Peptides against a protein of PDB entry 5ZKO. Designs and how they scored, part 76

Target 1, 44 residues: chain A of PDB entry 5ZKO
Amino acid sequence: SASNPRKFSEKIALQKQRQAEETAAFEEVMMDIGSTRLQAQKLR

## One batch from the design tools (peptide; made by RFdiffusion4, then SolubleMPNN)

Design b2_p24_7_s4
Fold by OpenDDE base, seed 4:
Structure b2_p24_7_s4 (fold): chain B 44 residues (1-44), chain C 44 residues (1-44), chain A 24 residues (1-24)
Amino acid sequence: as target 1 above (44 residues)
Amino acid sequence: as target 1 above (44 residues)
Amino acid sequence: DEIAELEQRLKQQEEEERRRREEE
C-alpha cells in the first residue's frame, strides 16, 4: 500500500529528531563540564 | 577536588552510550524499512 | 554544587529516554 512510504518517512523523521535531541543534550553536558573545569581552574 | 575528572568521564561515557543506543535504534528502523522495501519489490 | 546538578540532569535525561522507549 502507498501508505508505507509516508510511515517510513515519519519513522525516519522521528528518529532524526531523537538523535538531534540527544546531540543537544550531549553538547549541554559538555558545556557544563567545560564551565565546571574552568571554574575549578580559576579557584586553583 | 580530584574527584571531578572521574565524574566528568563517567558522564561523558554515559552520554556516549546513549548516543550509541540511539544510533542502534536508528539502524534497526532503517533495516526494517529496507527489508519492507525489498519485500515489496519481490512481490511486485 | 554544579556537579550534583549535572548528575541530576543526567538522571533526568536517562528517565526521559526510558519513557520514550516505553511509549514506542
Scores: peptide ipSAE 0.176, ipTM 0.650, DockQ to the pose 0.016
Fold by OpenDDE base, seed 1:
Structure b2_p24_7_s4 (fold): chain B 44 residues (1-44), chain C 44 residues (1-44), chain A 24 residues (1-24)
Amino acid sequence: as target 1 above (44 residues)
Amino acid sequence: as target 1 above (44 residues)
Amino acid sequence: DEIAELEQRLKQQEEEERRRREEE
């Protein structure tokens, strides 16, 4: 039934959103670590 | 202190693991959708 | 302080991921 393609698209969209959120979280962690490392280098 | 680089490495490793788990979950979802689409095509 | 904040953020994200997996 025509409902299945829509459900598939919704499931794919939700999973892509989750992956994008995890990527953004990773980038934030990496930026914060980078900033901390730069600060530590300035103090040496 | 030498503990900070190790802690950073551990955090990066944990975040990479989470990204890999999300990727595996995405691949599973895509496989299930692909299988369902193939079954629907066989019934048409 | 920043390192401890990053540990707390990572822990919160792990708890949120677990919750999302349990809701499916």
Scores: peptide ipSAE 0.177, ipTM 0.651, DockQ to the pose 0.017
Fold by OpenDDE base, seed 2:
Structure b2_p24_7_s4 (fold): chain B 44 residues (1-44), chain C 44 residues (1-44), chain A 24 residues (1-24)
Amino acid sequence: as target 1 above (44 residues)
Amino acid sequence: as target 1 above (44 residues)
Amino acid sequence: DEIAELEQRLKQQEEEERRRREEE
């Protein structure tokens, strides 16, 4: 059915969005860890 | 406290696991799309 | 405690990811 290509593109788009959100979350966690480590080093 | 480095490593490990799971889900979606397209082409 | 906040955030993301898998 001609609806399948549109559903496929939608599934790909949703999955790319999830991957982008997970990447952003990883970058944020890494930034916060970096900041915390830098702060702890400055207090020593 | 010496516990913070271990907690940081654990967070990084958990985030890497989630990214791997999201990548696997993406690959599965792409495989299903590829299979469905190939099946539809064989039925034509 | 920034570390506790990051642990809470990680837990929220795991819960959100689980919810998204349950909706499919």
Scores: peptide ipSAE 0.175, ipTM 0.650, DockQ to the pose 0.017
Fold by OpenDDE base, seed 3:
Structure b2_p24_7_s4 (fold): chain B 44 residues (1-44), chain C 44 residues (1-44), chain A 24 residues (1-24)
Amino acid sequence: as target 1 above (44 residues)
Amino acid sequence: as target 1 above (44 residues)
Amino acid sequence: DEIAELEQRLKQQEEEERRRREEE
């Protein structure tokens, strides 16, 4: 198939967006774990 | 609620797996682009 | 329970990821 460089750039952009969303979701999970641990320490 | 450190470690492991899968999908896209460019150069 | 909320959010993200793989 003829390499459509516009379609390749679109695929790369979509994949970079997905990776950024997964990184943000990981950071959110880590923040929530940190907050829960801090609350548990305050109640001890 | 008692912080369940086992559940937190499981969540972190699952999220790390997801990030690795997204990285592998990105590498596959880049390989396909590279192969297609090489084929187009051979036909020119 | 904040831990139960976190487990629910993780389950939703896993379901969304599975749906994306089934649409490809």
Scores: peptide ipSAE 0.165, ipTM 0.637, DockQ to the pose 0.016

Design b2_p24_8_s1
Fold by OpenDDE base, seed 1:
Structure b2_p24_8_s1 (fold): chain B 44 residues (1-44), chain C 44 residues (1-44), chain A 24 residues (1-24)
Amino acid sequence: as target 1 above (44 residues)
Amino acid sequence: as target 1 above (44 residues)
Amino acid sequence: SAEEEAKKKEELSEELAKLKEQQA
């Protein structure tokens, strides 16, 4: 059957979006850790 | 308050796991597309 | 770029490692 490139492209686009969201969440976690560390250093 | 490095480490580990799962899902999608394309070529 | 994203992740992982060393 003919490839549904549109459906494939949509599937790829959704997956890329998820990857970007996961990366952003990771960066946020790292910022929180960095901020916590900076606060801890400031309190020392 | 004392940093909970364990909790941070766990949070990062979970995020890395999620990223790996998303990457694997992306690769699976690409394999499906590739397989479909190969099948279509074989039928031509 | 996927390569740039991978590099950022590696950089963040190194930063985390440094943060862990400094928390010890």
Scores: peptide ipSAE 0.138, ipTM 0.657, DockQ to the pose 0.045; fails the geometry check
Fold by OpenDDE base, seed 4:
Structure b2_p24_8_s1 (fold): chain B 44 residues (1-44), chain C 44 residues (1-44), chain A 24 residues (1-24)
Amino acid sequence: as target 1 above (44 residues)
Amino acid sequence: as target 1 above (44 residues)
Amino acid sequence: SAEEEAKKKEELSEELAKLKEQQA
């Protein structure tokens, strides 16, 4: 099961993937904020 | 909504919390693997 | 690199501080 890997290596790999996904999501949020700020400045 | 924060600061804070939770989960997985290995060695 | 990730987190923390200042 993708939610309950049997092998320790699979558990570690899945957790590393989750960390990478959370990092990417954080970077996306910051990019969205940056773009919103730039748009607000252009509209002033 | 906890799933859709209105403020940018809330979005960033939530994402930082998720990153910390994923780090803690990774450390827990590694501890569990370590304890399992130790138990297997004791049974040999 | 762990150091590169730490630097990115610091930059993002500084941007967060700027955002908080703009929202205040």
Scores: peptide ipSAE 0.123, ipTM 0.637, DockQ to the pose 0.057
Fold by OpenDDE base, seed 2:
Structure b2_p24_8_s1 (fold): chain B 44 residues (1-44), chain C 44 residues (1-44), chain A 24 residues (1-24)
Amino acid sequence: as target 1 above (44 residues)
Amino acid sequence: as target 1 above (44 residues)
Amino acid sequence: SAEEEAKKKEELSEELAKLKEQQA
């Protein structure tokens, strides 16, 4: 079957979305850690 | 509860793993597209 | 559209080139 560029573009777009979601999740984890460290510092 | 650095390190490691897996999946999609293009070119 | 399909093919080829550059 002919390579359907539209389907490939859709695969790429979906994968980029997943990468962005994983990046956002990573940033959330890092912000949580940062906030926890800041709180621990304030309580000393 | 005390910030457990071990748990945070585990969260970071897990998230880095997920990012790497998503990157690998993206690379696979791009390689598939590249291979399909090469095959189409050879069949012309 | 054949033109849209050609543009998408070009976009994907550029992205493939960037990906190959990142792997070098």
Scores: peptide ipSAE 0.093, ipTM 0.585, DockQ to the pose 0.065
Fold by OpenDDE base, seed 3:
Structure b2_p24_8_s1 (fold): chain B 44 residues (1-44), chain C 44 residues (1-44), chain A 24 residues (1-24)
Amino acid sequence: as target 1 above (44 residues)
Amino acid sequence: as target 1 above (44 residues)
Amino acid sequence: SAEEEAKKKEELSEELAKLKEQQA
């Protein structure tokens, strides 16, 4: 089946979206670590 | 509950793994596009 | 940029290393 270029472009767009979502999730984890660290420091 | 730093390190490791998997998936899509394009050119 | 993403990832890896050192 002729790989519908629309399908490829859509696949690429979806992969770019997933990469952005994974980056955002990583940043969220790092913010949580930072928040936890700050809280732990305040409790000491 | 003291955010078990082991849990954070594990969470980061998992996110790094996901990012690598998404990058690999993107590269696979690009290879498929390249292969399809080459095949289409050979049929013309 | 893939290079900017790699730099952010390295920075975050260093921050994680510092966090592990503080737990020790």
Scores: peptide ipSAE 0.131, ipTM 0.646, DockQ to the pose 0.045; fails the geometry check

Design b2_p24_8_s2
Fold by OpenDDE base, seed 4:
Structure b2_p24_8_s2 (fold): chain B 44 residues (1-44), chain C 44 residues (1-44), chain A 24 residues (1-24)
Amino acid sequence: as target 1 above (44 residues)
Amino acid sequence: as target 1 above (44 residues)
Amino acid sequence: SEEEEKKKKEELSAELAKLEEQQA
């Protein structure tokens, strides 16, 4: 069945949102690592 | 508590995997859209 | 850019490897 273009747009929007959320989660982990590294340096 | 660096590496690896999976899902949607567009053009 | 993001992830992976080495 020909997928409704509206449904395609919705799928694309959802995928973009998911990608952004996964990027944000990655950035959060990196901030935590950076903080941990800085703390480790201060403890030396 | 100091987060175990190994746990950070695991988190990063997981996030990389998730990002790749979401990218693949996006590409699949784009292929479906492209196929549908091509079919619509053939019907004109 | 997807390529830029990939490079950042590679750099990050290298940084993580350094951290793991420093904490071992």
Scores: peptide ipSAE 0.140, ipTM 0.658, DockQ to the pose 0.019
Fold by OpenDDE base, seed 5:
Structure b2_p24_8_s2 (fold): chain B 44 residues (1-44), chain C 44 residues (1-44), chain A 24 residues (1-24)
Amino acid sequence: as target 1 above (44 residues)
Amino acid sequence: as target 1 above (44 residues)
Amino acid sequence: SEEEEKKKKEELSAELAKLEEQQA
């Protein structure tokens, strides 16, 4: 079948978006840990 | 609520697994593009 | 960057260890 650059470029764009979303989710977990730690320090 | 380090560590482990899976999926897309391009070159 | 991701993981491990120490 003939190559479809538009179709492949779309697949790559979607995959890059997923990678960015997973990175953002990781950063959110790190912020949650940071906030929990700060709260624990304030309560001591 | 009390901090739960085990719960946080589990969240991180799961997130890292997701990131690895998304990286593998990206590599698969790149291989598909490469194989299609090679096939197109052979037919020319 | 892979190196930046590794650094974040190490930082997280250190923060988790501190949280565990606070619970002990």
Scores: peptide ipSAE 0.144, ipTM 0.656, DockQ to the pose 0.039; fails the geometry check
Fold by OpenDDE base, seed 3:
Structure b2_p24_8_s2 (fold): chain B 44 residues (1-44), chain C 44 residues (1-44), chain A 24 residues (1-24)
Amino acid sequence: as target 1 above (44 residues)
Amino acid sequence: as target 1 above (44 residues)
Amino acid sequence: SEEEEKKKKEELSAELAKLEEQQA
């Protein structure tokens, strides 16, 4: 099953993908903070 | 909102929690693989 | 240097706190 891969290699690959997606989401949050800072500086 | 924290610190904290949960899930997968190998060795 | 990294971290933290206050 897509939610329950039988092969260990598939489980590992899926989990590594999830970790990469969470890292990307964190980087997106940091970019949003950076853009907010830049906007705040322009408004001063 | 719980799904949309307004504070940047809350966004970062939530994202760090998600990263930790994904790391724990990966470690669980690796432990399951290890236990399966040990069981297979006992049956030989 | 470790000292420069620490200083930048403190500056970023202070700036973040100011931005959060403006959002309140």
Scores: peptide ipSAE 0.113, ipTM 0.609, DockQ to the pose 0.034
Fold by OpenDDE base, seed 1:
Structure b2_p24_8_s2 (fold): chain B 44 residues (1-44), chain C 44 residues (1-44), chain A 24 residues (1-24)
Amino acid sequence: as target 1 above (44 residues)
Amino acid sequence: as target 1 above (44 residues)
Amino acid sequence: SEEEEKKKKEELSAELAKLEEQQA
């Protein structure tokens, strides 16, 4: 049976969305760590 | 207790590894889809 | 005050610990 290109496209789109969400979450945590470290340094 | 920068660095490294693995898996799927399409075109 | 700085440091330490857990 021919691979359904719509299903492939949908799977690709879902994977791209997950990657973007994971990247955004990682960047947020890195910003929070950076800000917290800066604040901790100011308290020393 | 001081945040252990080594632990943060390790977690960041692990996250980068996971992202690289996910990217590689995605690229493999895209190659497989591309090759399948090319083969299907040759059979037409 | 010294006590207020200590409390802020403890709060920041707790926040860092939570962020560290989220990165695991």
Scores: peptide ipSAE 0.172, ipTM 0.627, DockQ to the pose 0.018

Design b2_p24_8_s3
Fold by OpenDDE base, seed 2:
Structure b2_p24_8_s3 (fold): chain B 44 residues (1-44), chain C 44 residues (1-44), chain A 24 residues (1-24)
Amino acid sequence: as target 1 above (44 residues)
Amino acid sequence: as target 1 above (44 residues)
Amino acid sequence: KEEEEKKREKELEEELAQMKEEQA
């Protein structure tokens, strides 16, 4: 099953995908903060 | 609620925690591969 | 509308100030 990768190569691939997804989520949070800062500066 | 952090600082902290947990999970997978390789070498 | 915008600005400024303090 996809939840139980049998091969170490599949475990590594799945974990690399999770790390990439968490990196993308972090970048999204930082972009939202950046846009909020820009909006706050425009309101000043 | 913990699932909906209100502040950006809380969002960043939560995302940093997730990244650290995914890094630890990756290191665990790599350690398991290392031990499996060592056991396979001992059986040769 | 202007009072609500000013309230949102203040909330954003307070959040940014807290983030700067946590990063120091």
Scores: peptide ipSAE 0.080, ipTM 0.590, DockQ to the pose 0.020
Fold by OpenDDE base, seed 4:
Structure b2_p24_8_s3 (fold): chain B 44 residues (1-44), chain C 44 residues (1-44), chain A 24 residues (1-24)
Amino acid sequence: as target 1 above (44 residues)
Amino acid sequence: as target 1 above (44 residues)
Amino acid sequence: KEEEEKKREKELEEELAQMKEEQA
């Protein structure tokens, strides 16, 4: 169901949650890249 | 598995796009709140 | 229409008051 927050406070809370989730996803991608680089360095 | 830098660069690009979209959505909510505040001030 | 607009304006003012209280 499309969450239709009735209040601005609820809209802001939902938006902050989405921003946190996107930040976590970015950090995960960067960790994967870092791990891959470390593995490549160990193989040299 | 061979480090596919192309896949990482694509993942980073997609993640940056998502972050920009979430930022724009946050700015829209804040603009709506700002407009509401201006309306409430006109009623006083 | 005018009464409904006045009701919406009041609901928006009450919401803004609640947001200020929650942030304090």
Scores: peptide ipSAE 0.140, ipTM 0.639, DockQ to the pose 0.018
Fold by OpenDDE base, seed 5:
Structure b2_p24_8_s3 (fold): chain B 44 residues (1-44), chain C 44 residues (1-44), chain A 24 residues (1-24)
Amino acid sequence: as target 1 above (44 residues)
Amino acid sequence: as target 1 above (44 residues)
Amino acid sequence: KEEEEKKREKELEEELAQMKEEQA
């Protein structure tokens, strides 16, 4: 199959986007945990 | 909503798994590019 | 056009290598 560099660059760009989205989702989960812990400390 | 530590640990574990899967998919794309370049060089 | 496309591919590969280093 003719390896078109455009197709590879597009695949790489899409994969970078997915990795960034998963990293952002991880950071959101960690922020939610942090906020919930802080709220639990204030309610004690 | 009662922040159950089991639910948080499960969310973190699931998110880490997703990050690892996306990293593996990225490495596969890079290997495919490398292999295709080597094949193109051998066919010239 | 093929040379410019190869240059863009290399720039994307370098940026990915930097992102992997930043996440480690």
Scores: peptide ipSAE 0.185, ipTM 0.697, DockQ to the pose 0.068
Fold by OpenDDE base, seed 1:
Structure b2_p24_8_s3 (fold): chain B 44 residues (1-44), chain C 44 residues (1-44), chain A 24 residues (1-24)
Amino acid sequence: as target 1 above (44 residues)
Amino acid sequence: as target 1 above (44 residues)
Amino acid sequence: KEEEEKKREKELEEELAQMKEEQA
């Protein structure tokens, strides 16, 4: 079943994907913070 | 709601936690591979 | 039982070989 990779290579690939997704989500949060800072500067 | 942190600091903290959890899961897979290698050596 | 054990051993060896090839 696709939800439970049997082979370690598949488990590693899945885990690498999850790490990349979590990194992307972190970068998105950081971009939102950056945009908020820019907006705050425009309001001053 | 606990599922949607309002503050960026809370979002960052949650994302750092998720990254640590995914790293731990990756390390677990690598440990299982190491154990499998040891088992294969014992069977030879 | 012996044939099943040998099959499991072979599956493990093939998996380890594939992982070594992907890392090279």
Scores: peptide ipSAE 0.141, ipTM 0.647, DockQ to the pose 0.021

Design b2_p24_8_s4
Fold by OpenDDE base, seed 3:
Structure b2_p24_8_s4 (fold): chain B 44 residues (1-44), chain C 44 residues (1-44), chain A 24 residues (1-24)
Amino acid sequence: as target 1 above (44 residues)
Amino acid sequence: as target 1 above (44 residues)
Amino acid sequence: SAAAEAERRRQLEKELAELEEQAA
């Protein structure tokens, strides 16, 4: 199969984008956990 | 919003799964690069 | 580990750059 180097670069760019999205999702979860913990502490 | 700890654990599990999928994708691209490099070297 | 994944990514990017240079 004719491998195009530009196609590889495009695949890596997509992987970087996905990694950034994963990082953002993780940060969102951590923020939600923090908020939940704060609420729980206020109720105790 | 009612935050369920199980939902957080599930989100983290999904993140780990996505990271594993990213690793697999990188390994696939590296294999393709290796094959392409070998072909290029044979032509030079 | 995240560090190992980052290193693999850097190596991949280097190889891609080399292939792009060869194709140019």
Scores: peptide ipSAE 0.159, ipTM 0.687, DockQ to the pose 0.020; fails the geometry check
Fold by OpenDDE base, seed 4:
Structure b2_p24_8_s4 (fold): chain B 44 residues (1-44), chain C 44 residues (1-44), chain A 24 residues (1-24)
Amino acid sequence: as target 1 above (44 residues)
Amino acid sequence: as target 1 above (44 residues)
Amino acid sequence: SAAAEAERRRQLEKELAELEEQAA
């Protein structure tokens, strides 16, 4: 099947966007963990 | 909100899985690109 | 690993650009 190069570029662009979104979500989770740890320290 | 550490670990694990799946998708696209290049060369 | 992934992505983008130019 003649793979359409334009379709490839669209797929890559979409995947890059998804990866960026997932990275942002991961960073948010890590921030929440950090905040939780800080709160726990304050309560000790 | 008391962030449940178990929930965090689950989220992280899920995101790592997604990242691995996306990496696999990129590798598949790269393979398809290589195949397409080879086909284009044959037609030249 | 993140750097390696970024490099692979750049390579893909370059290859795609070449293929798109050939298809035009």
Scores: peptide ipSAE 0.162, ipTM 0.687, DockQ to the pose 0.019; fails the geometry check
Fold by OpenDDE base, seed 1:
Structure b2_p24_8_s4 (fold): chain B 44 residues (1-44), chain C 44 residues (1-44), chain A 24 residues (1-24)
Amino acid sequence: as target 1 above (44 residues)
Amino acid sequence: as target 1 above (44 residues)
Amino acid sequence: SAAAEAERRRQLEKELAELEEQAA
């Protein structure tokens, strides 16, 4: 089938956005873990 | 709220899986682009 | 490495831009 490079660019942009969103979600979880660790240290 | 480290570990694992899946999807798009590039080069 | 992968992506994006130019 005819390849449309412009449509590929759109796909790439969308995938990059999704990756960024997943990374942000990961960082949020890590922040929560970090807070938990800090709390545990304060109680020791 | 009570932090459950086990649940955090599960969240981390899940997020890593999602990141891997998104990466795979990106690579698929890049393969298609690569094929298009190869075709274009053959026609030059 | 993550840096090497990022560079690879940048190169591929450059090639994609060339393909877009050819299609225009």
Scores: peptide ipSAE 0.136, ipTM 0.668, DockQ to the pose 0.018; fails the geometry check
Fold by OpenDDE base, seed 2:
Structure b2_p24_8_s4 (fold): chain B 44 residues (1-44), chain C 44 residues (1-44), chain A 24 residues (1-24)
Amino acid sequence: as target 1 above (44 residues)
Amino acid sequence: as target 1 above (44 residues)
Amino acid sequence: SAAAEAERRRQLEKELAELEEQAA
């Protein structure tokens, strides 16, 4: 079927959104690790 | 609940996998665009 | 590299815009 450039734009936009969401999720995990490390240091 | 480092490592690994999968999906879209461009050029 | 990936995305977006213009 004909390659629809507009459909490609939609796919790119969706993929960018997904990548941003996954990045945010990763950053959340890293923040939790950092917080845990800080708490562990306070308990020493 | 106690911050389990093993659980964090698992979360990080999972997020890295998801990021890689999303990157691959994005690259697939870009390859399709590239192919479409090449086809359009051949039709000119 | 995040910078290299960003540049690739910009190039692809430019190509996409050109294709969209041609389809209009």
Scores: peptide ipSAE 0.142, ipTM 0.674, DockQ to the pose 0.018; fails the geometry check

## One batch from the design tools (peptide; made by RFdiffusion4, then SolubleMPNN)

Design b2_p25_1_s1
Fold by OpenDDE base, seed 3:
Structure b2_p25_1_s1 (fold): chain B 44 residues (1-44), chain C 44 residues (1-44), chain A 25 residues (1-25)
Amino acid sequence: as target 1 above (44 residues)
Amino acid sequence: as target 1 above (44 residues)
Amino acid sequence: DHLERLLKYLQELQKRKEEEAKALA
């Protein structure tokens, strides 16, 4: 069956959205980890 | 311009790679957090 | 408590990423 370019395009667009959301979440987590590490260092 | 199914397939493959890289990064972060948690628990 | 919340968040995030990776496979 011939793959539908439009369907692929839609799939890629959705995946890009997911990737952006994951990236944002990752950055938030990294900031929290940084803060936590800083706190842990202050306790030492 | 007609969307090329092959190009979209390649983009999906690239996205899979990115996902794998992010997964690896998360695993590393989880290890760090796990270590930090253990340290915090020891300080209690 | 902050660390525990962060851990839970990371675990959930990792789970979602794994699910998305599986959906792409």
Scores: peptide ipSAE 0.177, ipTM 0.580, DockQ to the pose 0.284; fails the geometry check
Fold by OpenDDE base, seed 4:
Structure b2_p25_1_s1 (fold): chain B 44 residues (1-44), chain C 44 residues (1-44), chain A 25 residues (1-25)
Amino acid sequence: as target 1 above (44 residues)
Amino acid sequence: as target 1 above (44 residues)
Amino acid sequence: DHLERLLKYLQELQKRKEEEAKALA
């Protein structure tokens, strides 16, 4: 039975949304690490 | 025109691959921070 | 300890990402 292309497109859209959210979270974490590193360097 | 389900499955697979790569990047960052912490503890 | 808090945050974030990825699979 042919899987409904609409369901696949919806799954892809949801996956793209989650990927964007995860990327944003990653960038936030990297910024926090960068800030921490900068602070540590200032304390030296 | 019905979108090719094979193309959707391929797009999902590519998104899963990207997700795995981002997860690996997180693990690497955590390992680096953990190593830095361990080094800092040894210097105390 | 800022570093400890950051590590905990990263661990929790990674855990959430893995759970979300499993839910879509």
Scores: peptide ipSAE 0.179, ipTM 0.581, DockQ to the pose 0.345
Fold by OpenDDE base, seed 1:
Structure b2_p25_1_s1 (fold): chain B 44 residues (1-44), chain C 44 residues (1-44), chain A 25 residues (1-25)
Amino acid sequence: as target 1 above (44 residues)
Amino acid sequence: as target 1 above (44 residues)
Amino acid sequence: DHLERLLKYLQELQKRKEEEAKALA
């Protein structure tokens, strides 16, 4: 079974891309949380 | 350069498992953020 | 503060993801 190392490398690269996209989503969420936190602090 | 396809396959499998765990954690956190935002809105 | 704890959790989760990504490089 010719496990193509190139295909595996491509799959790893795709998974890295997915992680990068999820990282961007986390950063956006953290910015929103930061804004919400500031607002909550102003209401105290 | 003997790229060991088995090693790549194992690395991909491990990465897929980690990605699934991270996705589940992300979804849980997003639910918590939603509840937190709702609470902050009720305080306005 | 629930919001603060949530933020800390997100930051730690992000850190773990970055470390895992580096291990694949």
Scores: peptide ipSAE 0.199, ipTM 0.591, DockQ to the pose 0.344
Fold by OpenDDE base, seed 5:
Structure b2_p25_1_s1 (fold): chain B 44 residues (1-44), chain C 44 residues (1-44), chain A 25 residues (1-25)
Amino acid sequence: as target 1 above (44 residues)
Amino acid sequence: as target 1 above (44 residues)
Amino acid sequence: DHLERLLKYLQELQKRKEEEAKALA
């Protein structure tokens, strides 16, 4: 099969972007969970 | 620059590994949230 | 319910991650 380095590089770049977005979303959610847990602890 | 398909495959593999690690972390967080939810329900 | 909304968001996030992982296979 024809190896296309440009297509591979584009795919890798897109994957890196997606990974960064997913990481950011994950961190945001983790902050929200942390806040929720803190609130839950304060209610105890 | 020299296009090395092996290097591209390695980069993709590393990205898949990172995604798997984030998935595992997500599952752990979901378990913690589930526990927190259960605790919050018991406190009501 | 903030916690419920977070759970739904996380579930959707996980689903997207799984779909992206499958697309790379």
Scores: peptide ipSAE 0.168, ipTM 0.570, DockQ to the pose 0.379

